# Designs tried in a protein design run: peptides against a protein of PDB entry 7SID. Part 18

Target 1, 151 residues: chain A of PDB entry 7SID
Amino acid sequence: LHMYLMLLKELPGEEYPLPMEDVLELLKPLSNVCSLYRRDQDVCKTILNHVLHVVKNLGQSNMDSENTRDAQGQFLTVIGAFWHLTKERKYIFSVRMALVNCLKTLLEADPYSKWAILNVMGKDFPVNEVFTQFLADNHHQVRMLAAESIN

## One batch from the design tools (peptide; made by RFdiffusion4, then SolubleMPNN)

Design b1_p10_7_s2 (from b1_p10_7, 5 letters changed)
Fold by OpenDDE base, seed 4:
Structure b1_p10_7_s2 (fold): chain B 151 residues (1-151), chain A 10 residues (1-10)
Amino acid sequence: as target 1 above (151 residues)
Amino acid sequence: KLEEILSKLI
């Protein structure tokens, strides 16, 4: 876990996007890691904070390639799971803050939710619609962060 | 495929 988290932390930002092949390699173990530590608030927060770099890479990639679609799908699956668990009140505010930042970055890359769609339990939820739900979050800091992201 | 991954996370 520690080594994997370090790799995520050291990923290049938007200025230096990774090849999609490298993104896929990093995403492959992500779902398993999230599954194993889904109840660990600190680990979940750390993961969500570090995958911001992945979001930036996905957002500026050419979606015509199969690898890009695959990477996008894997990432959105993870985000969808975190969102679903958030709806079930499984995460503390700091984890929700990190999730909102991920969603914000997705919306910056895809304002119209053309590809940023969460499929959870067989239903599609555009990220822009998902994001608005955090405006009514029980924690004031989460509401403030969400509100700042709308403008 | 997607549901299988979600089932592990949820």
Scores: peptide ipSAE 0.029, ipTM 0.677, DockQ to the pose 0.872
Fold by OpenDDE base, seed 1:
Structure b1_p10_7_s2 (fold): chain B 151 residues (1-151), chain A 10 residues (1-10)
Amino acid sequence: as target 1 above (151 residues)
Amino acid sequence: KLEEILSKLI
């Protein structure tokens, strides 16, 4: 786990995106890692903070590429799971803060939620719709972070 | 190559 998290941390930023093939390889084990540590708040926060680099890479990629669509799907599956568990009150505010940052970055890349759509329990939820729910979060810092995106 | 490395880390 720790070595995997280190690899995620060292991903290049928006200025130097990874090849999509590398992004796909990094995303493949992510769902399993998240599932194993879903009850560990610190691990979940760390994962969400590190996958911000993945979001930036996806936003700068060729949208017509099959690999891009595949990577987007793999990533959105993970984000959807975190959002679902958030709705179930499974995560503390610091994890929700990290999730909001991911959603914010997605909306910067896809403001109209053309591809940024979460599928949870067979239902589709556009990220822009999901994002607005955090404006009513119980924690003031989460509300403030969400509100900053629309100012 | 990367996939193989990651599989060992999980």
Scores: peptide ipSAE 0.023, ipTM 0.543, DockQ to the pose 0.065
Fold by OpenDDE base, seed 5:
Order: sequence, then C-alpha cells, then structure tokens
Structure b1_p10_7_s2 (fold): chain B 151 residues (1-151), chain A 10 residues (1-10)
Amino acid sequence: as target 1 above (151 residues)
Amino acid sequence: KLEEILSKLI
C-alpha cells in the first residue's frame, strides 16, 4: 500500500499529463486497493487526494480512443463506489471533502456530465446531479466546499 | 466487470 500511495503522490500534475497507457496501468490495481481499505477512513482520504492527478489527466485527454473510455470507466467505478458508501453514511466529513474535490475536477472537465456518469447497481447518476447533493451535506465545511465550486 | 468491481468495493 505504501509504495502504491507514493507512486500516486509522485504523479505529474496538469503541466505534464500522463499518457493514457500509464493511466490505465495505474488504475488496474486501484479498485483492489480501495476494496481492501474501504473501511479505513485515513487510507480512503489519502487515495482520494492522490487520484486527483488521475482526474486531471482524464480531463485533459482529448483522445477519443478505447483506452480513454476504459480508463474513464474504471475511474468512475471507483468514484461511484465511494459515493455510494457516502450515501450510506460510511465516511467522515474529511473523506467526503476529498470526494467533492474529485467531483469538482470532473465537472471542470465535463460541466454537462457527457461522460462523467456514475453507474451504481445498474443505474446512471450524472456527476452534476450527484454534486448538488453535497450542497445539503450535514457538515458545514463540505457544504462550503461544494458551494464555492458553483462560482 | 464494472458491477463486479463495484460489488467488491461496497
């Protein structure tokens, strides 16, 4: 886990976007890692903070290829799982804030949720609709973070 | 595959 998290942390930002092939290789073990540590708040927060680099890379990708669709699908599956568990009140506010930052970045890249759609249990949830739910979050800092994203 | 992965995460 530690080595994997270090790799995520050392990923280049928007200034140096990753090739889609590298993004796919990074995403392959991610679902397994998230599954193993889904009950650990600190690990989940760390993962969500580090995958912001992945979100930024996916958003900058202008390529219409099978690899892009595959990467988007794998990433959205992970985000959808975290959102689902959030709906079940499984995560503390700090984890939810990290999730909101991921959703915010997705909306910056896809404001109308053309591809940013969470599929949970066979149902589609556009990220723009999912995001509005955090405006009514029980924690004031989460609401504030969500509200500043509208401007 | 997506549903299978999701079921493991939930």
Scores: peptide ipSAE 0.029, ipTM 0.678, DockQ to the pose 0.869
Fold by OpenDDE base, seed 3:
Structure b1_p10_7_s2 (fold): chain B 151 residues (1-151), chain A 10 residues (1-10)
Amino acid sequence: as target 1 above (151 residues)
Amino acid sequence: KLEEILSKLI
């Protein structure tokens, strides 16, 4: 876990995108890691903070359409799971804030939710619609974070 | 397959 998280943290930003093949290699174990530690609030927060780099890289890549769609799908599955568990009130406010930051970054990469669509339990939820729900979050800091992203 | 991954996380 520690080595994996370190690798995610050291990824370059949107100005220096990684090849899609490298992104895919990073995403392969992500679901397993998230599943294993889904009940650990601190680990979930750390994961969500570090995958921001993955989102930035996904938004800057358009060379390999098949691999791009695969990477996007794998990532969105994880985000969808975190969102679903958030709806079930499984995460504290600090984890929800990290999730909001991920959603913000997704919207920066895909403002019109062309590919950023969460599929949860067979239903599609565009990220722009999902994001607005955090404007009504129970914690004031989460609401403030969501609000400042729109303005 | 995406649902399978999701079910593992949830």
Scores: peptide ipSAE 0.028, ipTM 0.676, DockQ to the pose 0.885

Design b1_p10_7_s3 (from b1_p10_7, 6 letters changed)
Fold by OpenDDE base, seed 1:
Structure b1_p10_7_s3 (fold): chain B 151 residues (1-151), chain A 10 residues (1-10)
Amino acid sequence: as target 1 above (151 residues)
Amino acid sequence: SLSEILSKLI
């Protein structure tokens, strides 16, 4: 886990995007990692903070690429799982803060949720609609973070 | 593959 998280942390950001093939390879084990540590708040927060680099890479990629669509799908599966568990009130505010940052970054790349759609339990949820729900979060810091995107 | 290597770093 530690080494994997370190690799995620060291990913190039928006200014220096990785080839999509490399992004795909990094995403492949992510769902399993998240599943194994879903009950560990600190690990979940760390994962969400580090995958911000992935979000930035996805936002700068060519959407016409098959690899891009594949990477988007794999990433959105993970985000959808975190959101689902958030709806079940399984995560403390600091984890929700990290999730909101991911969603915020997705909206910056895809403001109209053309591709940023979470599929949870067979139902589709556009990220822009998911994001607005955090404006009513029980924790003030989460609400404030969500509100920053609306100005 | 890179994914295989990463899976062992969990």
Scores: peptide ipSAE 0.023, ipTM 0.568, DockQ to the pose 0.074
Fold by OpenDDE base, seed 2:
Structure b1_p10_7_s3 (fold): chain B 151 residues (1-151), chain A 10 residues (1-10)
Amino acid sequence: as target 1 above (151 residues)
Amino acid sequence: SLSEILSKLI
């Protein structure tokens, strides 16, 4: 786990995007990792913080490639899972803040949620609609972070 | 593959 997290952390940012093939390979085990540690708040927070690099890479990619679509799908599956568990009140505010940062970055890349759509339990939820829910979060820091992202 | 290597690091 720790080595995997280190690899995620060391991903190049927007200024130096990784080849989509490499992004896809890194995403393959991510769903399993998230599933195994979904109840560990610290691990979840760390994962969400590190996958910001993936979001930045996806935002710089050409949407027409098959690898891009695959990577987007893998990533959105993970984000959808975190959002789903958030709705079930499974995560503390610090994890929700990390999730909001991911959603913010997605909206920067796809403001109209053309591809940034969470599929949870067979239903589609555009990220722009999902994001607005955090404006009414019970924790003040989460609300503030969400509000800053809108302005 | 990279995914296989990463899976062993979990």
Scores: peptide ipSAE 0.023, ipTM 0.568, DockQ to the pose 0.073
Fold by OpenDDE base, seed 5:
Structure b1_p10_7_s3 (fold): chain B 151 residues (1-151), chain A 10 residues (1-10)
Amino acid sequence: as target 1 above (151 residues)
Amino acid sequence: SLSEILSKLI
C-alpha cells in the first residue's frame, strides 16, 4: 500500500501528462486497493488526494480512443464508489473534502458532464448533479469548498 | 509491467 501511495504521489499531473497506456496500468489495481481500505478514513483521504493527478491527466487528454474511454470508465467507477459510501455516511468531513476536490477537477475538465457520469448500482449520475449535493453538506467546510467552485 | 508490480502491493 505505502509503495503504491508513494507512486501515486510522485506521478506527473497536468503539467506532465502521462501516456494513456501508463494511466491504464496505474488504474488497474486502484479499485482493489480502494476496496481493501474503504473503511480506513486516512487511507481513503490519501488516495483521493493522490488521484487528483489522474483526474488532471484525464482532463488534458484530447484523445478519443478506446484506451481513453477505458481509463475514464475505470476512474469513474472508483469515484462512484466513494460517492456511494459518502451517501451512506461512511466518511468523515476530511474525506468528503478530498472527494469534492476530485469532483471539482472533473467539472473543470467536463463542465457539462458529457463523459463525467457516475454509474452506481446500475444508475447514472452526472457529476454536475452529484456536485450540487455537497452545497448542502452537513459540515460547513465542505459546503464552503463546494461553493467556491460555483464562482 | 507496472500493473504487475502494483498488483503485488494488493
Scores: peptide ipSAE 0.023, ipTM 0.565, DockQ to the pose 0.073
Fold by OpenDDE base, seed 3:
Structure b1_p10_7_s3 (fold): chain B 151 residues (1-151), chain A 10 residues (1-10)
Amino acid sequence: as target 1 above (151 residues)
Amino acid sequence: SLSEILSKLI
């Protein structure tokens, strides 16, 4: 786990995106990692903070390739799972803060949710609609972070 | 593959 997280942390940002093939290789084990540690708040927070680099890389790619669609799908599956568990009140505010940052970055890359759509329990939820729900979060800091993204 | 290597490091 530690080595995997370190690799995610060291990913280049938006200025120097990785090839999509490399992004895919890093994403492949991610869903399993998240599943194993879904009840560990600290690990979930760390994962969400590090996958911000993945969002930045996805936003710089051509959306027409099969690899891009595959990467988007794998990433959105993970984000959808975290959002679902958030709705079930399974995560403390610091984890929700990290999730909001991921959603914010997704909206910067796809403001109109053309591809950024969460599929949870067989239903589709555009990220722009999902994001507005955090404006009513129970924790003050989460609401403030969400509000900063729309002003 | 990289994914296989990563799976062993987790």
Scores: peptide ipSAE 0.022, ipTM 0.562, DockQ to the pose 0.070

Design b1_p10_7_s4 (from b1_p10_7, 6 letters changed)
Fold by OpenDDE base, seed 3:
Formats: structure tokens, sequence, C-alpha cells
Structure b1_p10_7_s4 (fold): chain B 151 residues (1-151), chain A 10 residues (1-10)
């Protein structure tokens, strides 16, 4: 886990995007790691904070490639799961803060949710619509973070 | 279901 998290942390941002093939290799273990540690709030927060780099790289990729679609799918599956579990009140506010930051970054890369669509239990949820739900979050800091992202 | 969501993560 620690080695994997370190790799995610060191991933270059938008200014220095990685080849999509490299992004895919980093994404391969992600779902398994998230599943194993889904009940650990600190680990989930750390994962969500680090995968921000993945979103930044996805935004600089060729949207027409199969690898891009694969990477987007794998990433969105994880985000969708965290969102779903958040709706079921499984995560504390600090984890939700990290999730909002991920969603914010997705919207920066895809403002109109052309590809940023969460598929949860066979239903599609555009991220721009999902994001608005956090404006009504129970925790004031989550609401504030969501609100500042509108500007 | 929660189980379905978790199964996709695995």
Amino acid sequence: as target 1 above (151 residues)
Amino acid sequence: SLEEILSKLI
C-alpha cells in the first residue's frame, strides 16, 4: 500500500502529463486497493487525495484512444463507488472533502461531463449533476468547498 | 446494491 501510494503521490500533474499507458498501469491496482481499505477513513482520504493527479493526466490525453476510454472507465468506477458509499453515509467529512476535490478536478477537465459520467448500478450520473449534491452536505466545510468550486 | 458496487471494485 505505502509503495503504491507513493507512486500516486509522485505522479506528475497537468503540466507534465504521463503517457496513457503509464496511467493505466498505475490504475490497475487501484480498485483492489480501494476495496481492501474501503472501511479505513484515513486510507480512503489519502487515496482520493493522490488520485487527483490521475484526473489531471486524463485531461491531457487523447480522448479517442481505447487506452483513454479504459483509463477513464477504471477511474470513474472507483469514484462512483466512493460517491455511492458517501450517499450511504459510510465516510466522514474529511473523506467527502477529498471526494469533492476529485469531482472538482473532473469538472475542470470535462466541464460539460462529456465523459465524466458515473455509472452506478446500471444508471448514469453526470459529474456536474452529482457535484451539486454536495452543496447540501451535512458538514459546513464540505458545503463551503463545493460552493467555492462553482466560481 | 452495496455488494454490486464492491464487486466492481474488486
Scores: peptide ipSAE 0.045, ipTM 0.722, DockQ to the pose 0.234
Fold by OpenDDE base, seed 5:
Structure b1_p10_7_s4 (fold): chain B 151 residues (1-151), chain A 10 residues (1-10)
Amino acid sequence: as target 1 above (151 residues)
Amino acid sequence: SLEEILSKLI
């Protein structure tokens, strides 16, 4: 886990995007890692913070290729799972804060949710609609973070 | 698939 998290942390940001092939390789083990540590709030928070680099990298990609769609799909699967568990009140506010940051970054890259759509249990949920739900979050810091992204 | 992931997470 530590080695994998280190790789995610050391990824270059939006200024120096990675080849999509490298992004795909990094995403392959992500779902398994999330599944193994789903009950550990600290690990989940750390994962969500580190995958911000991946979100920024995906947003920087201007090519509509099969690899891009595949990477987006794999990433959105993980985000959808975290959102689903959030709806079931399984995560504390600090994890929800990290999730909101991911969703915020997705909306910056895709403000009209053309590709940023969460498919949960066969139903589609555009990220722009999902994001508005955090404006009514029970924790004030989550509401504040969500409100900052509206302008 | 998402269903497989959710089955492990839920």
Scores: peptide ipSAE 0.040, ipTM 0.730, DockQ to the pose 0.648
Fold by OpenDDE base, seed 4:
Structure b1_p10_7_s4 (fold): chain B 151 residues (1-151), chain A 10 residues (1-10)
Amino acid sequence: as target 1 above (151 residues)
Amino acid sequence: SLEEILSKLI
């Protein structure tokens, strides 16, 4: 886990995107890691904070490539799972804050949710619609972060 | 269900 998190942390920003092939390799274990540690709040928070780099990297890629679509799909599946579990009240505020940051970054890359769509249980949820739900979060810090992130 | 969403991760 630590090694994987280090790799996520060291990803270059949007100014220097990785080849999509490298992004895919990095994403391959992500779902498994998230699944294994889904009940560990600290690990989930750390994962969500680190995958911000993935979002930034994906946002700078060409959308018409098969690899890009694959990478986006894998990433959105993970985000969708975290969001779903959040709705099930499985995560504390610090994890939700990290998720909001991910959603914010997605919206920066895709303001109109053209590709940033969460598919959960066969239903599509545009990230811009999902994001607004955090404006009504029970925790004040989450609401504040969400409100700040809109602009 | 929770199981359904987790099945996508595993």
Scores: peptide ipSAE 0.047, ipTM 0.728, DockQ to the pose 0.229
Fold by OpenDDE base, seed 2:
Structure b1_p10_7_s4 (fold): chain B 151 residues (1-151), chain A 10 residues (1-10)
Amino acid sequence: as target 1 above (151 residues)
Amino acid sequence: SLEEILSKLI
């Protein structure tokens, strides 16, 4: 886990996007890692913070490429799972804040949720619709972060 | 599949 997290942390940001091939390689173990540590709030927060680099990279890529679509699917599945568990009240505010940051970044890249759609249990949820729900979050810091993101 | 991956996470 720590080695993987360090790798994610060291990824370049939006200014220096990675080749999509590298993004795909990094995404391969992500779902498994998230699954194994889904009950650990600190690990989940760390993962969500680090995958911001992936989101930024995806936003800079050509969405028409096969590799991009593949990467999108893998990433959105993970985000969808975190959102689903959030709906089930499984995560504390700090994890939800990290999730909001991911969703914010997705909306910056895709304001109309053309590709940023979370599929959970066979149902599609556009990220812009999902994001709006955090404006009514029970924790004030989460609400504030969400509110700042829409302006 | 996406569903299979999701099922492992939830």
Scores: peptide ipSAE 0.041, ipTM 0.736, DockQ to the pose 0.868

Design b1_p10_8_s1 (from b1_p10_8 with S1M S10A)
Fold by OpenDDE base, seed 2:
Structure b1_p10_8_s1 (fold): chain B 151 residues (1-151), chain A 10 residues (1-10)
Amino acid sequence: as target 1 above (151 residues)
Amino acid sequence: MLADVSSFLA
């Protein structure tokens, strides 16, 4: 886990995007890692903070390529799972903060949720609609972060 | 190919 998290942390940001092939390789084990540690708040927060680099890379990619669609799908699967567990009140505010940052980054790349759609349990949820729910979050810091992202 | 959320939630 530590080695994988370190690798995610060291990913280039928006300034220096990775080749999509490299993004795909990094995303392959992500769902499994998240699943194993889904009950660990600190690990989940760390993962969500580190995958921000992946979101930034996806935002700069050619959305028409097969590899881009594949990467988007794998990433959105992870975000969808975190959101689903958030709805079930499984995560503390710090994890929700990290999730909001991921959603914010997605909306910056896709404001109208053309491709940023979470598929959870066979249902589609556009990220812009998902994001709105955090405006009513129980924790003041989460509400503030969400509100700042809307403006 | 898209991954399944169910694998994460399982």
Scores: peptide ipSAE 0.077, ipTM 0.775, DockQ to the pose 0.725
Fold by OpenDDE base, seed 3:
Structure b1_p10_8_s1 (fold): chain B 151 residues (1-151), chain A 10 residues (1-10)
Amino acid sequence: as target 1 above (151 residues)
Amino acid sequence: MLADVSSFLA
């Protein structure tokens, strides 16, 4: 886990996006790692903070449409799961803060949720609609972060 | 092949 998280942390930012093939390779084990540690608040927060770099890379246009769709799908699956568990009140505010930051970055890349759609339990939820729910979060810091993101 | 949300939640 530590080595994997270190790799995620060291990813370059939006200024220097990784090839989509590299992004896809990093995403392959992500769902399993998240699933294994889904009950650990600290690990979940750390993962969400580190995958911000992945979101930034996904926002860049790529010529390999198949790999792009695959990477987007794998990432959205993870975000969808975190969102679902958030709805079930499974995460503390600091984890929700990290999730909001991920959603914010997705909206910057896809403000109209053309591809940023969460599929949870067979239902589709556009990220722009999902994001508005955090404006009514129980924790004031989460509400404030969400409000800052829409202006 | 896309990852399955159900596997994450299981």
Scores: peptide ipSAE 0.074, ipTM 0.771, DockQ to the pose 0.674
Fold by OpenDDE base, seed 1:
Structure b1_p10_8_s1 (fold): chain B 151 residues (1-151), chain A 10 residues (1-10)
Amino acid sequence: as target 1 above (151 residues)
Amino acid sequence: MLADVSSFLA
């Protein structure tokens, strides 16, 4: 886990995007890692903070390639799972804040949720629709973070 | 092949 998190932390963002092939390689184990540590709040927070680089990288890529769509799908699967567990009240506010940051970054890249759509339990949820739900979060800091994107 | 949310939640 430590080695993997280190790789995610050092991933170049939007200023210096990686080849999509490299992004895919990093995303492949992500779902499994998240699943193993889904009950560890600190690990989940750390993962979500580190994958911000992946979101920024995806936002700068060519959306027309198969590799881009594959990378988007892999990433959105993970975000969808975190969101689902958030709705089930499984995560503390600090994890939810990290998730909101990921969603904000997605909306910056795709404001109208053309590709940023979460598929959870066979249903599609556009990220812009998902994001607005955090405006009503029980924790004031989460609401404030979400509200920053509205102005 | 895309990962499935069900694998995460399992």
Scores: peptide ipSAE 0.073, ipTM 0.771, DockQ to the pose 0.661
Fold by OpenDDE base, seed 4:
Structure b1_p10_8_s1 (fold): chain B 151 residues (1-151), chain A 10 residues (1-10)
Amino acid sequence: as target 1 above (151 residues)
Amino acid sequence: MLADVSSFLA
């Protein structure tokens, strides 16, 4: 886990995106790692903070390529799972804040939710609709973050 | 195409 998290942390920023092939390789184990540690709030927070770089990389790639679609799918699966568990009240505010930041970054990359759609249990949820739900979050810091991000 | 989150939630 530690080594994997370090690799995620070392992802370059928006200015220098990774090749999509490298992004895919990093995303492949992500779902399994998240699943294994889904009950560990600190690990989840760390993962969500690190995958912000993935969204930035995806947003600068050719969205019509198979690799891009694959990467988007793998990433959105993870985000969808975190969101689903959030709806189930499984995460503390700090994890939810990290998730909101991911959703914010997704909306910045895809303001019209053309590809930023969470598929959870066979249902599609556009990220823009998902995001607005955090405006009513129980924790004031989450609400404030969401409110700032929606503008 | 998106993978099912069921594997994550399992």
Scores: peptide ipSAE 0.073, ipTM 0.775, DockQ to the pose 0.680

Design b1_p10_8_s2 (from b1_p10_8, 3 letters changed)
Fold by OpenDDE base, seed 3:
Structure b1_p10_8_s2 (fold): chain B 151 residues (1-151), chain A 10 residues (1-10)
Amino acid sequence: as target 1 above (151 residues)
Amino acid sequence: MLADVSKFLE
């Protein structure tokens, strides 16, 4: 886990995007890692903070390639799962804060949710619609973070 | 094709 998290942490941002092939390789074990530690709030927060770099790289990629679609699918699966568990009230506010930051970054890359769509239990949820729900979060810091992202 | 969310939730 620690080695994997280190690799995610060292991922370059938007200014220095990685080849999509490299991003895809990093995403391959992600769902398994997240699943294994889904009940650990601290690990989930750390993962969500680190995968922000993945979103930044996805925004700089060619959207027409199969590798891009695969990477988007792998990433959105993880975000969708975190979203689903959030709806089931499984995560504390600090994890939800990290998730909101991921959603915010997705909206920066795809403001109209053309590809940023969460598929959960066979239903599609555009990220721009999902994001607005955090404006009514039970924790004031989550609401504030969501609100500042509208500007 | 999107990956299966159920794998994460198992």
Scores: peptide ipSAE 0.076, ipTM 0.760, DockQ to the pose 0.736
Fold by OpenDDE base, seed 4:
Structure b1_p10_8_s2 (fold): chain B 151 residues (1-151), chain A 10 residues (1-10)
Amino acid sequence: as target 1 above (151 residues)
Amino acid sequence: MLADVSKFLE
């Protein structure tokens, strides 16, 4: 886990995107790692903070490639799962804050939710609609972050 | 195509 998290942390930012093939390699184990540690709040927070780099990288890629769509799908699956578990009140505020940051970054890359759509249990949820729900989060810091993130 | 979220929720 530590090694994997370190790799995620060291991903280059928006200015220097990785080849999509490399992004896919990093995303391959992500769902499994998240699933294994989904009940560990600290690990989930760390994962969500680190995958911000993935979102930034995906936002700079060519959307027309099959690999890009695959990478987006893999990533959105993870985000969708975190959101689903959030709705089930499985995560504390610090994890939700990290998720909000991910959603914010997704919206920066795709403001109109053309591809940023969460599919959970066969239903589609545009990220822009998902994001607004955090404006009404029970924790004040999450609400504040969500409100700040809109601007 | 999106991957199945169900694998994450197992």
Scores: peptide ipSAE 0.075, ipTM 0.759, DockQ to the pose 0.710
Fold by OpenDDE base, seed 2:
Structure b1_p10_8_s2 (fold): chain B 151 residues (1-151), chain A 10 residues (1-10)
Amino acid sequence: as target 1 above (151 residues)
Amino acid sequence: MLADVSKFLE
């Protein structure tokens, strides 16, 4: 886990996007890693913070390429799972804040949720719709972060 | 194409 997290942390930001091939390689174990540690709040927070680099890279890529669509699918699966568990009240505010940051970045890249759609248990949830829910979050810091993101 | 979220929840 620590090695993988270090790898994610060292990814370049939006200014220096990775080749999509590298993004795909990094995403391959992500769902499994997240699943194994889904009950660990600190690990989940760390993962969500680090995958912001992936989101930024996806936003800079050509959405029409097969590799991009594949990467989007893998990433959105993970985000969808975090969203699902959030709905089940499994995560503390700090994890939810990290998730909001991911959703914010997705909306910056896809404001109309053309591709940023979370599929959870067979149902589609556009990210813009999902994001709106955090405006009514029980924790004030989460609400504030969400509110700042829409302006 | 979206993958199955169930993969995460396994």
Scores: peptide ipSAE 0.079, ipTM 0.763, DockQ to the pose 0.689
Fold by OpenDDE base, seed 5:
Structure b1_p10_8_s2 (fold): chain B 151 residues (1-151), chain A 10 residues (1-10)
Amino acid sequence: as target 1 above (151 residues)
Amino acid sequence: MLADVSKFLE
């Protein structure tokens, strides 16, 4: 786990995007890692903070290729799972803060949710609609973070 | 190939 998290942390940001093939290789084990540690709040927070680099990288991709769609799908599956567990009140505010940052970055790249759509249990949820739910979060810091992204 | 959310929720 530590080695994998270190790789995610050391990824270059938006300024130096990675080839999509490299992004796919990094995403392959992600769902398994998240599933194994879904009950650990600290690990989930760390993962969500580190995958911000992946979100920014996906947003920089201007090419509509099979690899891009595959990478987006794998990433959105993980985000959808975190959101689903958030709806079930399984995560503390610090994890929800990290999730909101991911959703915020997705909306910056795709403000109209053309590709940023969460599929959970066979149902589609556009990220722009999902994001508005955090404006009514029980924790004031989560509400404030969500509100900052509207302007 | 898209990943399955059900795998995460198991």
Scores: peptide ipSAE 0.076, ipTM 0.760, DockQ to the pose 0.725

